# Peptides against a protein of PDB entry 3JWR: the designs that were tried, part 155

Target 1, 323 residues: chain A of PDB entry 3JWR
Amino acid sequence: TRELQSLAAAVVPSAQTLKITDFSFSDFELSDLETALCTIRMFTDLNLVQNFQMKHEVLCRWILSVKKNYRKNVAYHNWRHAFNTAQCMFAALKAGKIQNKLTDLEILALLIAALSHDLDHRGVNNSYIQRSEHPLAQLYCHSIMEHHHFDQCLMILNSPGNQILSGLSIEEYKTTLKIIKQAILATDLALYIKRRGEFFELIRKNQFNLEDPHQKELFLAMLMTACDLSAITKPWPIQQRIAELVATEFFDQGDRERKELNIEPTDLMNREKKNKIPSMQVGFIDAICLQLYEALTHVSEDCFPLLDGCRKNRQKWQALAEQ
Target 2, 298 residues: chain A of PDB entry 3JWR as posed
Amino acid sequence: TRELQSLAAAVVPSAQTLKITDFSFSDFELSDLETALCTIRMFTDLNLVQNFQMKHEVLCRWILSVKKNYRKNVAYHNWRHAFNTAQCMFAALKAGKIQNKLTDLEILALLIAALSHDLDHRGVNNSYIQRSEHPLAQLYCHSIMEHHHFDQCLMILNSPGNQILSGLSIEEYKTTLKIIKQAILATDLALYIKRRGEFFELIRKNQFNLEDPHQKELFLAMLMTACDLSAITKPWPIQQRIAELVATEFWEQGDQVGFIDFVCTQLYEALTHVSEDCFPLLDGCRKNRQKWQALAEQ

## One batch from the design tools (peptide; made by RFdiffusion4, then SolubleMPNN)

Design b2_p11_6_s4 (from b2_p11_6, 8 letters changed)
Fold by OpenDDE base, seed 1:
Structure b2_p11_6_s4 (fold): chain B 323 residues (1-323), chain A 11 residues (1-11)
Amino acid sequence: as target 1 above (323 residues)
Amino acid sequence: ELAELEDLLAS
């Protein structure tokens, strides 16, 4: 395609020029082509292209295929969300110095997972999928959408000309796919809530050890969630804009719940309760976000900007809730 | 952010 030719021939700017190492990064001003260029830079600067012998054209095609398999009519869970999740992962690995704590296969898997974690998202949550008796709800009992996202990820990785993992041994390939699956599934907040207590307790007791395979898996799951939620850490103007996108998607679901399922939506999904967004955001930060970024900062102090951003946005949302 | 909270609250 013309898009592939343009991407493959383009000079990829440095990570410094693209500012993709910054926790304060915004994609709002970037074209789709520029987001693809940023993605190439992430793979290159993490040494994934060299270490796993990726062909440039294959990587370009894969990125474009991933982007194409996000829906354009979904307000939040689209390519830009996946791209921002991956950018936060890149920043956490580089600026947050987590790269030195992980294997190359783990880094490869996390980056692929971050880009792929919401593939073919339909702008509705697992509860809606279940209640609507969607065909996906017949295939999967738990983490319905996350299983679908992984299935889409696997489909793309196996598609002709998109096989970015072809340079891996059979064992490396199996390991990578296992980690990708675990990482994508970890983006189900229900699983996060179930598992986070173990992680926080290990940190609190100073018993956290990345050399333990179980604790490594737990950490990768927490890191995925931290990157997926990273919009809450962004500078306030960026945070507000993303919150508007999320609210739009939720209200669209609530409208569908009324029309298609004949149910009253929750406050979060109810367009008529827009005035509750600030207080709900404070509740979300306190219940879900703060402790996660605190724990991540204990693993690597260089991740502090995420925690600091989250704290600052809590104050901003609280001020709006008091108006 | 909020979608994840709803999945959490709907559960």
Scores: peptide ipSAE 0.043, ipTM 0.794, DockQ to the pose 0.144; fails the geometry check
Fold by OpenDDE base, seed 2:
Structure b2_p11_6_s4 (fold): chain B 323 residues (1-323), chain A 11 residues (1-11)
Amino acid sequence: as target 1 above (323 residues)
Amino acid sequence: ELAELEDLLAS
């Protein structure tokens, strides 16, 4: 395709030029091509291209395939969300110095997972999928969408000309796929809520050890969630804009719940309750986000900008909630 | 309110 040719022939700017090491990064001003260039830079600077002998054209095709398999008519859970998740992962690995704590296979898996974790998202949550009796609900009992995302990820990875993992040994390939699956499934917030207590307790007791395979898996799950939710950490103007996209998608679901399921949506998904957004954001930060970024900062102090951003946005949302 | 949010996020 012309898009592939353009991408493959383009000079990839440095991470510094692209600002992809910054926790404050915004994609708003970037074209789709530039987001793809950023993604190439992430793979390159993490040494994944070299270490796993990725062909440039194959990587370019894979990136474009991943991007293509996000829906354009979904307000938030689209390519830009996946891209921002991956960028936060990159920043956490580089600026947050988490790269030194992980294997190359784990880094490879996390980056692929971050880009792929919401593939073919329909703009509705698992509850809606279940209640609507969608065909996907017949295939999977729990984490329905996350299983679908992984299935889509696997489909792309196995598609002709998209096999970015072809340079891996059989064992490396199996390990990578296992980690990708675990990482994508970990983006189910229900699983996060279920597992986070173990992580926080290990941190609190100063017993956290990445040399333990179980704790490593737990950390990768928490790191994925931290990157997935990283919009909450962004500078306030960016946070506000992303919150509008999230609200739009949630309200679209609420509208569908009324129309298709004949139910009253929850406040979060109720278009008529826009005035509750600030207080709900405060609640979300307190219930879900703060402890996660605190714990992550305890693992690596260089991740503090995520925590600081989250705290600053909490204050901003609280001020709006008090008006 | 927090419980409702947790339920929503867990759903």
Scores: peptide ipSAE 0.033, ipTM 0.761, DockQ to the pose 0.152
Fold by OpenDDE base, seed 4:
Structure b2_p11_6_s4 (fold): chain B 323 residues (1-323), chain A 11 residues (1-11)
Amino acid sequence: as target 1 above (323 residues)
Amino acid sequence: ELAELEDLLAS
């Protein structure tokens, strides 16, 4: 395609030029082509292209395929969300120095997972999918959308000309897919809530050990969630803009819940309760985000900007909630 | 309230 030709022929700017190592990164000013270039740079600078012998054209095609399989009519859970999740992963790996704690296969899997974790998202949560009796709800009992995202990821990886994992051995391939699946499934916030207590307790007791395979898996799950939620850590102007996108998508779901399911939406998804957004954001930060970024910062102090950003945004939301 | 919010966010 013309898009592929343009991407494959383009000079890929440095990570410094693209600012993709910054935790404060914003994609708002970037074109779709520039987001693809950023993605190439992430793979390159993580040594994934070299170590796994990726062909440039294949990587370009894969990136474009992933981007294409996000819906444009979804306010938040689109390519830009996936891209920002991957960028946060990249920043956490590089600037946060988590790269040195992980294997190349784990890094490969995490980056693929971050980019792929919301593929073909419909702008509705698992509860809606289940309540609407969508065909996907018959295929999967739990983490319905996350299983679908992984299926889409696998489909793309196996598509002709998109096989970025062709340089892996059979064992490496199996390992990578396992980690990708676990990482994508970990983005189900229900699973995060279920598992986070174990992680926090290990940190609290100073018993956390990445050499333990179970703890490694747990950490990768927590890291995925931290990147997925990283919008909450962004500079306030960026945070506000993203919060508007999230609210738009949630209100769209709430409107559909009223119309299609004949139910009153929860406050989070109720357009009529827009004035509660600041207090709900404070609640979300306190209940979900703060402990995660605290724990992540404990694993790697260089991830502090995520925690600091989260704390700053909590203050901003609290100030709005008091008005 | 927080538990309800967690359940809501997890749903």
Scores: peptide ipSAE 0.033, ipTM 0.758, DockQ to the pose 0.159
Fold by OpenDDE base, seed 5:
Structure b2_p11_6_s4 (fold): chain B 323 residues (1-323), chain A 11 residues (1-11)
Amino acid sequence: as target 1 above (323 residues)
Amino acid sequence: ELAELEDLLAS
């Protein structure tokens, strides 16, 4: 395609120029081409291209295929969300110094998973899919969308000209796919809520050990969630704008819940309750976000900017909730 | 409210 030719021929700027190592990174000013260039740089600077013998054209095609399989009519869960999740992963690996704690296969899997974790997202949550009796709800009982996202990821990875994993041995390939699946499934917040207590307790007791395979798996899951939710850590102007996108998507779901399911939406998805957004954001930060970024900072102190950003945004939301 | 938010996020 013309887009592929343009991407494949383009000079890829440095990570410094692209600012993709910054936890404060924003994609708002970037074109789709620039987001793809950033993604190439992430793979390159993590040594994934070299270590796994990726062909440049194949990587370019794969990135464009992933981007294409996000819906344009979804306000938040689109390519830009996936891209920002991957950028946060890259920043956590580089600036947060988590790279040195992981294997190359784990890093490869996490980056692919971050980019792929919401593929073909429909702008509605698992509860809506289940209540609407969507065909996907018959295929999967739990983590419905996350299973679908993984299936989409696998489809793309196996598509002609998109096989970025073709340089891997059979064992490396199997390992990578396993980690990708686990990482994508871990983005189900229900699973996060279920598992986070174990992680926090290990941290609290100073018993956390990445050499333990179970704890490694747990950490990768927590890291995925931390990157997926990383919008809450961004500088206030960025955070506020992303919160508007999230609210838009939730209100769209609420409108559909009224129309299609004949139910009153929850406050979070109720357009008429827009004035509760600040207090709900404080609640979200306290219930879901703060402890995660605290724990992540205990694993690597260089991840502190995520925690600091989350704390600052809590103060901003609290101030708005008091008005 | 917080419980409802958790339920919503978990769904």
Scores: peptide ipSAE 0.033, ipTM 0.755, DockQ to the pose 0.154

Design b2_p11_7_s1 (from b2_p11_7, 6 letters changed)
Fold by OpenDDE base, seed 5:
Structure b2_p11_7_s1 (fold): chain B 323 residues (1-323), chain A 11 residues (1-11)
Amino acid sequence: as target 1 above (323 residues)
Amino acid sequence: SEFQELEDLLA
């Protein structure tokens, strides 16, 4: 395609030029092509292209395929969300120095998972899928969408001309797919809530050890969530704009709940209760985000900008809630 | 409740 030709022929700017190492990164001003270029740079600077002998054209095609399999009519859970998740992962690995704590296969898996974790998202949560008796709800009992996302990820990875993992041994391939699956499934926030207590307790007791395979898996899950939720850590103007996208998608779901399911949406999904957004954001930060970024900062102090951003945005939302 | 709203986000 013309798009592939353009991407494959383009000069890929440095990570410094693209600012993709910054926790404060914003994609708002970037074209789709530029987001793809950023993605190439992430793979390159993490040594994934070299270490796993990725062909440039294949990587380009894969990136475009991933992007294509996100829906444009979804306000938040689209390519830009996946891209921002991957960028935060890249920043956490580089600027946050988490790269030094992980294997190349784990890094490869995390980056692929971050980009793929919401593939073919439909702008509704698992609860809606279940309540609407969607065909996907017949296939999976828990983490319905996350299983679907992984299936889409696997489909793309196995598609002709998209096989970025062809340079891996059979064992490396199996390991990578296992980690990808676990990482994508970990983005189910319900699973995060279920598992986070173990992680926080290990940190609190100073017993956290990445050399333990179970704790490694747990950490990768927490890291995925930290990147998935990283919009809450962004500079206030960016955070506020992303919050509007999230609200738009939630309100769209609420409208569908009213129309299709004949139910009154909860406040979070109810466009008539926009005035509650600031207080709900404070509650979200307190209940979900703060402890995660605190714990992540304990693993690597260089991740502090995420925690600091989250705290600053809490203050901003609280100020709005008091008006 | 705020808790229910959070559950809706997570579910």
Scores: peptide ipSAE 0.040, ipTM 0.782, DockQ to the pose 0.179
Fold by OpenDDE base, seed 4:
Structure b2_p11_7_s1 (fold): chain B 323 residues (1-323), chain A 11 residues (1-11)
Amino acid sequence: as target 1 above (323 residues)
Amino acid sequence: SEFQELEDLLA
């Protein structure tokens, strides 16, 4: 395609030029082509292209395929969300110095997972999918959408001309897919809530050990969630804009819940309770985000900008809630 | 409540 030709022929700017190592990164001003270029740079600078012998054209095609399999009519859970999740992962690995704590296969898996973790998202949560009796709800009982995202990821990885993992041995391939699956499933916030206590306790007791395979898996799950939720850490103007996108998508679901399911939506998804957004954001930060970024900062102090951003945004939301 | 907000998020 013309798009592939353009991408494959383009000079890929440095990570410094693209600012993709910055935790404060914003994609608002970037074209789709530029987001693809950023993605290439992430793979290159993480040594994934070289270490796993990725062909440039195949990587370009894969990136475009991933982007194509996000819906444009979804307000938040689209390519830009996936891209920002991957960028946060890249920043955490580089600027946050987590790269040195992980294997190349884990890094490969995390980056693929970050880009793929919401593939074909429909702008509704698992509860809606289940309550609407969608065919996906018949296929999967738990983490419905996350299983679907992984299936889409696998489909793309196995598509002709998109096989960025073709340079891996059979064992490396199996390991990578296992980690990708676990990472994508970890983005189910219900699973985060279930598992985070173990992670926080290990950190609190100073017993956290990445050489333990179980703890490694747990950490990768927490890291995925930290990147998935990283909008909450962004500079206030960016945070506000993303919060508007999230609210739009949630309100759209709430409207559909009223119309299609004949139920009153929860406050979070209720357009009529727009004035509750600031207080709900404070609650979200307190209940979900703060401890995670605190724990992540304990693993790597260079991830502090995420925690600092989260704290600053809590203050901003609290100020709005008090008005 | 904070608990309700969490339930809303996990819904």
Scores: peptide ipSAE 0.040, ipTM 0.782, DockQ to the pose 0.168; fails the geometry check
Fold by OpenDDE base, seed 1:
Structure b2_p11_7_s1 (fold): chain B 323 residues (1-323), chain A 11 residues (1-11)
Amino acid sequence: as target 1 above (323 residues)
Amino acid sequence: SEFQELEDLLA
């Protein structure tokens, strides 16, 4: 395609030029082509292209395939969300110095997982999928959408001309897929809530050890969540705009819940209760976000900008809630 | 709780 030709022939700017190492990064001003170029730079600067002998054209095709398999009519859970998740992962690995704590296979898996973690998202949560009796709800009992996202990820990875993992040994391939699956499934916040206590306790007791395979898996899950939620850490103007996208998608679901399921939506998904958004954001930060970024900062102090951003945005949301 | 709703939404 012309898009592939254009991408494959383009000079890829440096990470510094693209600002993709910054925790304050915004994609708002970027074209789709520029987001793809950023993605190439992430793979290159993490040494994934070299270490796993990726062909440039195959990587380009894979990126475009991933982008194509996000829906354009979904307000938040689209390519830009996946791209921003991956960018935060890249920043955490580089600027946050987490790269030095992980294997190349783990880094490869995390980057693929970040880009793929919401593939073919429909703009509705697992509860809606279950209540609507969607066919996917018959296939999976828990983490319905996350299983679907992984299935889509696997489909793309195995598609002709998209096989970015073809340079891996059989054992490396199996390991990578295992980590990808675990990472994508970990983006289910229900699983985060279930597992985070163990992580926080290990940190609190100074017993956290990445050499332990179980603790490594736990850390990768927490890191995925930290990147997935990273919009809450962004400079206030960026955070506010992303929150509007999230609200739009939630209100769209609420409207569908009324129309299709004949139910009254929760406050979070109720368009008529938009005035509660600031207080709900404060609650979200306190219940879900703060402890995670605190713990992550304990693992690597260079991740502090994420925690600092989260704290600053809590103050901003609190100020709005008081008006 | 409002938190459970948030968990369901982001999940």
Scores: peptide ipSAE 0.046, ipTM 0.802, DockQ to the pose 0.227; fails the geometry check
Fold by OpenDDE base, seed 2:
Structure b2_p11_7_s1 (fold): chain B 323 residues (1-323), chain A 11 residues (1-11)
Amino acid sequence: as target 1 above (323 residues)
Amino acid sequence: SEFQELEDLLA
C-alpha cells in the first residue's frame, strides 16, 4: 500500500526528537504516520529490531496492521490509546530504567502487548458484552475482551508479511507469546484489583524480587496496568482532554445500555451526570492509580514522574470537584 | 461503596 511504502521509506527520527522517552509525551499533534514512526523507534531503541532480526518492512506492515485493527469510531479505546500505552511502556523502560530489570523477550512481549492490548475494542466494557449476550461472551467467561484482544494480536502476528517474530527460535517464540497473552489479559482491571494486593504487600515488606518467576509475572502485569492507565499521569491539559475522550466513550455505552438493554447506566456512564466526573476521577485516582504508581516508583525511583503526574492531576480534579 | 461501584465499572 501507499501507506506502507511511505512508512517504510521514511527516515525515523530519534527518540529525543520524537520525545517518546518523556513521561509527559502527547500524541495530539502527531499524524498517524508519525505515531507509526514513533513505534518503529521504540522497537529500534529497545534493540528489538537488531536482537530478533526484524525486517524493517515487516515491522512497518505489522505496525500498520495493528493500527488498522483498532476502530476509528471508538472515542478512547483506539489506536492512539494503544500507542500511548506503548509509549509509556517505552518511557518506563528507558527513562524509568526498567529495561535493565527485564529480559529482551519480556521487553519484546510487553511492547507488542501494549500496542495490541485493546485490538478491535468496541467501546464497551466486559460487563456490557456479557449482558448483551454478544457472541464473544459465549467464548470467554472472564476477561472477555482481553481474550479477544489477544486473539486479534495472534492473528496479526501470524498474518503473511506481519511476522515480526519470525527471527525467534521456537522456544523464544513460545515464551514471547506466553508473556504477550499474560500481559494483555492483565489489562483487565478486574484482574489488577485481584492481584495488586500481593504486589503492594511484597513492596511494603521489602520482599519484592524480580528473580522470582512468579513475582516477575506479577510485576509485568502491574507494569502493563501502569502504562494502560498512564493518561492519568499526563500534564493537566492532556489529562483533561483524554478524560473527555473516556467520558465520551463511557457515555456512549451508557446510551446503549439505556436503548439496547433498558437499564439505567451507572454515574460513570451517564451523560446526565457529567458534573460528577471530577469527583469520580478523584475516586479513581485514590482507589486504583496512586498505590500502583507508588509501588512502581519503589521498584524504580526513576518512574517518579508517573506518580508525580498522578498526584498533580488528583489535585486538579479535586479542585474542580469542590466548585 | 463508591469503590465497589468503580470496580464494577472497570471490571
Scores: peptide ipSAE 0.040, ipTM 0.781, DockQ to the pose 0.232

